# Peptides against a protein of PDB entry 3C66: the designs that were tried, part 14

Target 1, 189 residues: chain A of PDB entry 3C66
Amino acid sequence: KSWANLFEKNDFFFRYKFYLEITAYTRGSDEQHLKWSGLVESKVRLLVMKLEVLAGIKIAHPFTKPFESSYCCPTEDDYEMIQDKYGSHKTETALNALKLVTDENKEEESIKDAPKAYLSTMYIGLDFNIENKKEKVDIHIPCTEFVNLCRSFNEDYGDHKVFNLALRFVKGYDLPDEVFDENEKRPSK

## One batch from the design tools (peptide; made by RFdiffusion4, then SolubleMPNN)

Design b1_p9_7_s3 (from b1_p9_7, 5 letters changed)
Fold by OpenDDE base, seed 2:
Structure b1_p9_7_s3 (fold): chain B 189 residues (1-189), chain A 9 residues (1-9)
Amino acid sequence: as target 1 above (189 residues)
Amino acid sequence: TEKYFFKPK
């Protein structure tokens, strides 16, 4: 069985109680986003390696394909909102205030020429060695190192008005709707 | 802020 088959199982988003979301944001051109997100995606394996060696982490399994979305993003405030609200089922409904770019609407005049925010999100399923839910595994160091690694690749990526990177720790029941098929129900608490 | 949200500045 290929490595891809092990990590891209149909039940990936049901298998783990916890996930780490890695989202690359770009408010700019599609080309800029492709470069930025491609870089981030290329480094995810290094983050996985660093997570796996943590005493509190039993398993860190990446989902190998990114989730892609884009929004009309006319203001910097909208861009901040996207970064704050995306990646959690609890908060993602706030994004409904923005126009989601789709294949059906991308050619509309109001959308075609509008400023856009592009999102690419990678997921890592996590299994912890912790029996006590109160125990915390500190993933700050690996996450910080990952961000630094991505940001340091090109000086242009230091422009936070254009390029952003966020890591979000989420529970399975709080995963965004995008990870589930229309016929799938999100995990319960 | 969410407890485990990491947004580098």
Scores: peptide ipSAE 0.044, ipTM 0.728, DockQ to the pose 0.337
Fold by OpenDDE base, seed 4:
Structure b1_p9_7_s3 (fold): chain B 189 residues (1-189), chain A 9 residues (1-9)
Amino acid sequence: as target 1 above (189 residues)
Amino acid sequence: TEKYFFKPK
């Protein structure tokens, strides 16, 4: 609870060299996504705790607010594409092929009733121990456990056609554009 | 699967 007030957006995404992105995906209703993303978000602290106890991780700090977006997603292939391309500056431009749902366009007939993919993304800033740089920090176990925890909460969340959960390890310079304001310069390599 | 990208089914 104490970390909820520790970080501001403009500072957080410049503070760390590495970030773990946790994205909950839902191809379905807004209600389905609200439940799914809410569950995932509620468990992020558990993941943080598991990361912090790893010898190679000095600090794992969560950003407190999710980033939310939704796309018109008429096909399963589109849904797969979203999951593959989202979360990295290198690949996110591919999402331009899809219609982003915005407050300005959400009432358009072509968008309002269209199938949608909803995304909610949480970020964890990571600081690694310098002394252990030679040690390969394997975050696979805690990440897998986290995914299993979320998916096992309800049998419906096992349906990958509707509900997905991805964890992406990214460098600060490869963070999605969504985390920066227009006047902010992306971190350099 | 990409390194440190987890997309389990």
Scores: peptide ipSAE 0.045, ipTM 0.722, DockQ to the pose 0.336
Fold by OpenDDE base, seed 5:
Structure b1_p9_7_s3 (fold): chain B 189 residues (1-189), chain A 9 residues (1-9)
Amino acid sequence: as target 1 above (189 residues)
Amino acid sequence: TEKYFFKPK
């Protein structure tokens, strides 16, 4: 709980060179997403704990609040595209092909009743303790365990047409624009 | 799949 108060948003996304993004995706109702994302979010602390004990990880600090977004998602291909392109500054521009749902437009007839993909993203800042330049930290195991934990919680979450979960390892300079305020400059390479 | 990109499974 102590880490929850350590970082303001602006500091958090500049503090680490590396981040783990945990995104819960739902192509369905907001209610479905609320349940799914809520579950995922509730388990993030367990992932953090598993990451912290890895020899190559010095620090694993979660950002306490999820980033929420939703898109009009007419097709399964669009949903796959979202999952592929989201979470990286290099690729997120592809999402511009989809209609972002906002508070301003959500009541529009074309949006209100449209199929949607909901996204909730949690961030973990990572600091590595690499003794040797050749040393590679493998976070695959804890990440896989986390995914399995979330997916196994309810049988409904086995429906990949609706519920998805992705973990993306990104560098600070490749964080999505959503994590920065308009007046903030993203970290440089 | 990328080593550190865990796609939905």
Scores: peptide ipSAE 0.047, ipTM 0.731, DockQ to the pose 0.327
Fold by OpenDDE base, seed 3:
Structure b1_p9_7_s3 (fold): chain B 189 residues (1-189), chain A 9 residues (1-9)
Amino acid sequence: as target 1 above (189 residues)
Amino acid sequence: TEKYFFKPK
């Protein structure tokens, strides 16, 4: 079962030229993030359904598991940086300036009580109908509707200092390193 | 602010 899941994962991030990344951010408690990310994740299927009916989209395939990460985030500027730099191989190296929380370091006194930003990222593989070059696929509409749906669920989610949601359109060669195993080569442009 | 990084083909 582990190998099958590995092959499915490896194949997924090589199958498509384009991906939509959906990242839920929380600068607060783990409990706050669990509620927020869980809500976002629960609505991804609705976004997929809205994408699939667009004439310019041939396939919208969700990856079923979220990618989880957390950083020490002492300032609001750090939180903005995370939201700006995360989700692209070109920019993710900027996050090296922040301390990544790991299972090995989470109990350290300097990390345990530090402010944290939590990230949960979902991926949708996209295949476009190329033949109709002139049909501009506007994924902005379904994406905006998705964000509004998530934000409107609870008034607390209107606090952008704590809860954020980003949707990033990314090419396969610019996917974050986290989606690839150590032995996998990044797709070429 | 919500971030939308859409690159239109």
Scores: peptide ipSAE 0.049, ipTM 0.738, DockQ to the pose 0.116

Design b1_p9_7_s4 (from b1_p9_7, 4 letters changed)
Fold by OpenDDE base, seed 1:
Structure b1_p9_7_s4 (fold): chain B 189 residues (1-189), chain A 9 residues (1-9)
Amino acid sequence: as target 1 above (189 residues)
Amino acid sequence: TEVMKFKPK
């Protein structure tokens, strides 16, 4: 099977038990987000390479397309909430308190000029070489190196009020709803 | 397998 056939959306989010979510957050302009998310996305391949060489990781496969979303984000507290609640099915319902920006509503007067938080999320499917249930794989080092690499690229990315980067380890049954089509059943525990 | 939630500061 060609590499392209292995990464069809519908199969990818059912194939692995574990995923690493990489989310770039921007509370600012679309231009700021484009630069920040573009940088993060450009470095994901380096993270994959670092994950693949870990003895406890059998496979690290990136999903090739980012998931994009934006919310009206009037306060810093709202921005912190987004970063806390996003990326897990258990907590994502809290985001319903915020106005999701869509192609249908983006031109509305209340939305067009409102402060926004932009999100770009990349997914890595993980298969662990767990012959023995006891081996803890520490992905902290490559993840930390990745964050440092992204943030060190430009001094502006040191402003946590504007630019944030989160890496979340999730189980397949706890993936956000955005990764599944309307007719797809979420993986069971 | 506890894969630590990495919240980069």
Scores: peptide ipSAE 0.052, ipTM 0.726, DockQ to the pose 0.222
Fold by OpenDDE base, seed 5:
Structure b1_p9_7_s4 (fold): chain B 189 residues (1-189), chain A 9 residues (1-9)
Amino acid sequence: as target 1 above (189 residues)
Amino acid sequence: TEVMKFKPK
């Protein structure tokens, strides 16, 4: 069984109590997003390797398929709102104020030519050592190194008006709705 | 619950 086949979607998002979400944001063209998200995705394996060597982390398992979404994003304020609210079930309802781009609506004139924010999200399931629960595992170091690695690849990625990268530590019960199928019940506390 | 949103600046 290939390593990729070990993580069926349905089991992965129920297996861990904690997840690290890695979201690449682009307010620009589809081509810009493809390059940016592709770069970020290509580096996730290096972040996993850095997480696995931390004494407080027992397991760091990536879900290898990205989640893709895009919104009509007329303003910079809308783009900031997306980055603030996305990635948590508690806050994602605020995104209903924006038009989600879908296969059904993407050819509508008002959507086709509108400014867009593109999102690509990778997930890492985390299992912590129980004995070390009292020890604060500082994941900020490997996360900062990862962001620096991605942004340093091309000077264009320094433009925060276009390119952004966020890492969010999330509990399984607070994962976005996108990770669950319609028939799946969200994990309880 | 501090959502440690690590927004690296």
Scores: peptide ipSAE 0.048, ipTM 0.715, DockQ to the pose 0.310; fails the geometry check
Fold by OpenDDE base, seed 3:
Structure b1_p9_7_s4 (fold): chain B 189 residues (1-189), chain A 9 residues (1-9)
Amino acid sequence: as target 1 above (189 residues)
Amino acid sequence: TEVMKFKPK
């Protein structure tokens, strides 16, 4: 049984108190996004390895599948809003102001030809080995190294108007709704 | 435990 089959989706987002969200953003073509997100996804294992060796991290487990979404994104301000609001249950409702692209609406003329922002999100479940409440784990170093690694792969990925990469630390009760099935209850505080 | 939020700008 592959490691992928051991983590039933339902258990993964309830198993940890803390998660690291890795989101690749593209405001451009689907082809541009496939290349960018594919690169980011290919490097996630290196980030996991760097997290696992930190003294304060007991477990860093990646979820094996990305979450994919896309929005009609007519302006740069809309693209900034997506990057600010996405990845937290507290703020994700602001995205309702944008048109979500779905399989049902993607062929509509108003959506087909519209500028789009594409999102691919990977999740890492985190368990901390903090005996004393005073110990701080700094994940900035491995996260910065990861971003630099992805951005330096191709000069085109330096264009922040098109390609973005965000890492967000979230609590299990503040995960986006997309990670839960309709029959699942969000973890409480 | 304050885990620092990393937002790469």
Scores: peptide ipSAE 0.051, ipTM 0.721, DockQ to the pose 0.187
Fold by OpenDDE base, seed 4:
Order: sequence, then structure tokens, then C-alpha cells
Structure b1_p9_7_s4 (fold): chain B 189 residues (1-189), chain A 9 residues (1-9)
Amino acid sequence: as target 1 above (189 residues)
Amino acid sequence: TEVMKFKPK
């Protein structure tokens, strides 16, 4: 069964208290991003499998569709800012300082020829088997292995100036606005 | 449960 049929968007982002965000970043061409994000996306299932076998994880369910965004990214500092601020409701407002590329504006001369950062974000809903509030589930190992797997696929992906990969653990109430429809209320704390 | 934010540098 394709994972695609397991969850509707609206249910998925309300179902879990915790999410793992996997964001592939590319500061370069659309073609570069397509290859990089496609690779990352192709490996997400392996990460899920590694998460599911952790004693502290009861469920690791991927959302099947990536969230795509792109920004005008004139500088490396802007690219670092995107990577720092993206993926959390607490910090995403800082991205308003950058020009979001949209279908409406992509043909504008100032945007068309501008350096861009592309983002593709996958989400994994997490349910933890925590009997005791003090139990820490360390997802560092599988996450590191995943990053290494993606980065090692091609030597070009070692260039952090172009290609980046971030895994962010977020609470449902801190998910980016992009995951919710305009009429949906963000989960409460 | 602190699940560590993993930003691979």
C-alpha cells in the first residue's frame, strides 16, 4: 500500500504531537534541487524504518508529499538564515524579510534571474512509547545515518554552499504555517 | 522528551 493513501493532509498535521521535518535545501538551479530533493525523498522510507525500530518510538508515519518553497537568496547569509528560521512557527516570520518565489512573481525580472534557495520538506509524524516522562528517545543516530546516506550519494552533495539537509524535531503547535490551510487552526500547546 | 534537533553541519 502506498504511504500516500494513509493520511489526508488535514488529519496528518493534527494527529501527532511531534513531527520530524526533513528539509532539503538547494542554493542553485532548479535542476540541482530536483536531483537533491528527489534523492532525499527517495531515502525517507529508510529513515522511517530506522525510526520505527527504536524502542521509544511507537509510530513513525511519513507524510507522502513534500512541501515546496523557494526564496530569492542573494547571499550565503540569507541561505543560512533560511536554514535557521525555516521549519518552526516561532521563527518562520523572519523569512518574510526574503522574497518568496511564487507562480505570480516568478516571471518578474528581479526574481527570474535572482539566486534562489529551494526547499523541499518532508514530514514524519511521531508517536512515542514513553511510559516515563524522563525517557529520552535519541533519534540522533538514525538521523545522522540518514544525512550521511544522502550526502554520500554524490560528491557534489558535500558542497554545503549549495546542498543542505536538515532534520528538525518540532511539536505540532510549532509546525510551519504552510502545513495548515487558511481555515485551519494551529494545534494548541 | 527532548528529541534533539539534528542540524547536520
Scores: peptide ipSAE 0.052, ipTM 0.724, DockQ to the pose 0.243

Design b1_p9_8_s1 (from b1_p9_8, 6 letters changed)
Fold by OpenDDE base, seed 5:
Structure b1_p9_8_s1 (fold): chain B 189 residues (1-189), chain A 9 residues (1-9)
Amino acid sequence: as target 1 above (189 residues)
Amino acid sequence: MTSYRIDLP
């Protein structure tokens, strides 16, 4: 399958049983987030290469476009909650307690000057070799190496109060609602 | 606050 055909959003999030979510978090300025997320996004191809060579992984296909979101994030506890709850359909409803920043509301006085958490999420679709079902594919090593690579690029990215990076293994039926269009039905279990 | 999190199956 050509890479070009994988870029259609609708097919990508129905094609795989498993996904790896890579989320760059920034509690700070938009400029800080653009630099951090841009760095993370630029390194995703290296993670894909490391995943593809693992025994038991047949395919690791990245979705090329990031999903961008931002929330009003007045406290550090809110920032921790976002990182805990985001990325799974089972838990994302907890984010409804926070104000999502949209193009429609971004100019409101209560939102414009509020502290914000910015999120950029990349997705990798995963296909595993059935014969290796007995062998637990350990993706921890390449994922940890990826995080270390991103964090070591600039000393400023060591500030966990501002910059965070999460990698989450998610089943297709538990993907966040943001990956589906309003008219699309979530994959069943 | 953790710098990073990996949720594995």
Scores: peptide ipSAE 0.037, ipTM 0.681, DockQ to the pose 0.550
Fold by OpenDDE base, seed 1:
Structure b1_p9_8_s1 (fold): chain B 189 residues (1-189), chain A 9 residues (1-9)
Amino acid sequence: as target 1 above (189 residues)
Amino acid sequence: MTSYRIDLP
């Protein structure tokens, strides 16, 4: 990673109080995931454009690179658990029950041919025009439109056993550990 | 599980 990329990453995940996480999930082949995640990633800019025009949103800033992870996922229940627990620091420790696939272990016999869940996550930093914590900005419409846009591209993406898409609104202090470097202190609440 | 999930405020 270039110094510039590291600097941009560190600045980005400390800059905003709020983030929208867009995660493409695939329980299947790497090829299936590449197609699905690639499609989702290609449409993120359209979501950003729709968010930016909302009166309550001052800035919607996408982080340019996805975060990639994969887990050994032997059952459908495991796949549901991943989708439930991923994307929040409060819940991500539950994923420790599953085997994370890494460059170091991917060639192990127990991992190489195992069923896998692949995750690709895009982040959007959000700055709101409203300072009142009780005020809500309705982002459901643009988010739903985004999901529909992604899902309608190919009929195969209707299979929820294989392909899933989650949009999660999180606070900066509750971002997953993956967004921070080693020895970097998590933002305070 | 539904094919997508939105967890928004």
Scores: peptide ipSAE 0.041, ipTM 0.704, DockQ to the pose 0.549; fails the geometry check
Fold by OpenDDE base, seed 3:
Structure b1_p9_8_s1 (fold): chain B 189 residues (1-189), chain A 9 residues (1-9)
Amino acid sequence: as target 1 above (189 residues)
Amino acid sequence: MTSYRIDLP
């Protein structure tokens, strides 16, 4: 069985208590997002490698497929809101104030020509060596290095009005709804 | 605007 078959979607988001979300944001064209998200996705394996060598991390397993979404994003404030509210079940309902772009509505004139924010999200499942309650795992360093690596690749990616990158540490019970199928029960606390 | 966001526990 290939390594890819070991992580069926349904098992992955139930296997870990903790996840690292990596979201590439683009307020611009689909082409801009494709380049930016593709770059970020290509570097995730390097982040995993840096996480795995930390003494307090037992397992760092990436989910192999990104989650894609896009919203009508008329203003910079809307773009900031998306970045603030996305990635947590507790806060994601605030995004209901924005128009989600779907296959059903993408050809509507009001949506087709509207400014958009594109999101691509990768997930890493984390298992910690909690044997010693005293070991603080600092994932800030490898995460910061990862962001710097992505942002420094091209000068254009330094424009925070267009391109953003967020890493969020999330508990399994607070994962966004997008990771679960309609028939799946969200993990409990 | 922050260039990036890291939310850690």
Scores: peptide ipSAE 0.041, ipTM 0.694, DockQ to the pose 0.526
Fold by OpenDDE base, seed 4:
Structure b1_p9_8_s1 (fold): chain B 189 residues (1-189), chain A 9 residues (1-9)
Amino acid sequence: as target 1 above (189 residues)
Amino acid sequence: MTSYRIDLP
């Protein structure tokens, strides 16, 4: 199957049992986020390449489009909460305590001028070589290298108060709701 | 705060 067929949204989030979520967080301006997320996104291909060469990984397929969201983020604690709770269906409901910025509400005075956290999330579908039960696939190494690569690109990205990067290993049934259409049923366990 | 989080199973 051509790479092109792997990018059909409708199949991607049902195709794999496991996903790697790569989320770039920015508590700051939209411009800051665009630069940061753009950098992260530009490096995802390198991560994929590093994952693909691992003996325990059969397939590492990136989803081509990021998922974008933003929240009103008045405090650093809110920013930490976003980073803690985002990216898992089990925990994402906690984000309901925050104001999601939408096209409908972005012009509201209370939202327009509020501090915001921006999120851009990339997904990599993973298929593991199960047959070698003994091979512990350590994805930590390539993931750490990826983070270091992104963070080292600009000194400004060392400011954890503004810029963050999270990689989360997630099972298909625990993917965030954002990846599914309203009519799609979440994969079962 | 650590610059990154890797949530590995």
Scores: peptide ipSAE 0.039, ipTM 0.693, DockQ to the pose 0.557; fails the geometry check

Design b1_p9_8_s2 (from b1_p9_8, 6 letters changed)
Fold by OpenDDE base, seed 4:
Structure b1_p9_8_s2 (fold): chain B 189 residues (1-189), chain A 9 residues (1-9)
Amino acid sequence: as target 1 above (189 residues)
Amino acid sequence: MTSYRIFLP
């Protein structure tokens, strides 16, 4: 894992104009999520490799640490909302309607036993070859292959009611707030 | 067929 030490949080989310977010979702137990997210995370390096060989991609650099969050998720609609709204600064405010599970509140009776959605998000910084603007970079192919790889690993991961996987192409200025420290200002462009 | 989400610009 020689690349694991290459990037620190300090500048990673300011270094690239574009990011690919890989989020593993689990509406179920913590154990289920640990297995699912662990699998997804273990395969991210393969996605990076597939991205790097695309002619239009100059650099694909993974951030080594996942971002973890959990929400009280009483309904399937809530789970859908989480998947729709998470991962973009433009839309993440909608998640304020849900109860974020924190270390401070996790033992509250209303939260402790509540259905939860777990999220683990990995980030890949992307640098594109400007000279190849004439070539359409089809990121859909490696992304689809990645999803198929993860979800085919175990039949249980085919249950979209429990396990989901999202890949989101995001501009640096639209990264979720979670990637920035309180004292950091998000990129403007 | 496995459902997944991909968000592209």
Scores: peptide ipSAE 0.407, ipTM 0.862, DockQ to the pose 0.585
Fold by OpenDDE base, seed 2:
Structure b1_p9_8_s2 (fold): chain B 189 residues (1-189), chain A 9 residues (1-9)
Amino acid sequence: as target 1 above (189 residues)
Amino acid sequence: MTSYRIFLP
């Protein structure tokens, strides 16, 4: 299959058993988020390169398009909750307590000027070398390096009240609903 | 703890 076919949404999120989610969070302006998420997204290829060379990883393929969402986020606790609950189907229902910003509601007075948390999420599909079961694939190292790389780019990104970054390892059946179309069936266990 | 999170197995 061509790389083009690999990056088809419908195929990508059904292709792998495991995914690495990279989410850039911003509680601030859309401009702040654009800069932060843009930086993170620009570095994902470096993470992929580091993952691909790990003996236990057969394949690390990025989905090329970010998933974007934003929530009304009036408190720091809400922001913490978003960071804790986002990225897993098991936990994302907690986000229903927050107002999702949509194209339909973004101009509402209660939403337009409200504090917001912006999310941009990149996905990497992972295939592991099962034969090397004995070699614990430690993806913590490249992931930590990635975080450090992004954080160190600008000191402003050290402000955890505004900018955050999460890497989440998820199984295909636990991918967030956002990756599936309404007509798509979530992968089973 | 820094708000940067790594949720890995």
Scores: peptide ipSAE 0.382, ipTM 0.858, DockQ to the pose 0.533; fails the geometry check
Fold by OpenDDE base, seed 5:
Structure b1_p9_8_s2 (fold): chain B 189 residues (1-189), chain A 9 residues (1-9)
Amino acid sequence: as target 1 above (189 residues)
Amino acid sequence: MTSYRIFLP
């Protein structure tokens, strides 16, 4: 399979047992989010490089396209909830309490002018060395370096009320529904 | 230190 084929959506989310999710959050304008998410996305390759050299990681493959979503986010508590619940099938149902912005509803006046939380999520498929399964792979180091790199780029990104970044280690069967097509069956445990 | 969220297994 060509390197390009490794990033086809139809196969990517079934290929690995484990994924690292990188989500850039913005509670503000779409312009703010575009700048923030664009920065984060531009640095993902550096994180991949750092992950690949860790003992116990055999493969770290990024999915090259971000997943974009946005919610009506009236309060800071709602924003905190989004950051807590998003990125896992087990917890994402809590987001049903918020209004998801869709192509169908985005032009509604009640949604168009509402405060929003924007999400851009990048995925990295992970394969671990079987022999090193007993060795605790510490991904905190490269993840922390990545976060610091992104957040230090601009002083504005230090405002946690607006800009946030989360990394989530997720099993394939617990990936968010958004990564699967309607006709695709979620991977088994 | 800029805060971030990390969810580990």
Scores: peptide ipSAE 0.373, ipTM 0.860, DockQ to the pose 0.599
Fold by OpenDDE base, seed 3:
Structure b1_p9_8_s2 (fold): chain B 189 residues (1-189), chain A 9 residues (1-9)
Amino acid sequence: as target 1 above (189 residues)
Amino acid sequence: MTSYRIFLP
């Protein structure tokens, strides 16, 4: 398949067995989130470059657009739950306990001025070399470097009550529902 | 001290 085909959503989320998810979290204003997520997104290419040079990684291909979501988040415990459960099909059903903000409901009185958690998620498809099993590839180093790069940019981003960052390694069959259209079947295990 | 979540194999 041509590179052009790899940028099609349908091909991307079925193309790889493994994905790295990068999620920027903000419990605060949409303006705060825009700044934080924008920073994180701007640095993803640097992480890709670091992943590509690892001997065990054949391909590290970023999906070009972030996935955006927001939840009503009344408490810090809710915010913790979001960070724990988001990013895996196995656990994402726990988020049903929270109110998802949508274009249809965002103007409702109970939602409009409610505390919110904002999420922006970037995806990297991973293909590993046959000779270098994924279990032998240590991606902690480049991931840590990426986190440090993002967190060190502004002192405000040190406030973990507001700004957070997560990296999740997932299999294709465990990708969140958000990456698939309603008519698409998720990859089988 | 970097606080982040990492879910790796």
Scores: peptide ipSAE 0.290, ipTM 0.846, DockQ to the pose 0.612

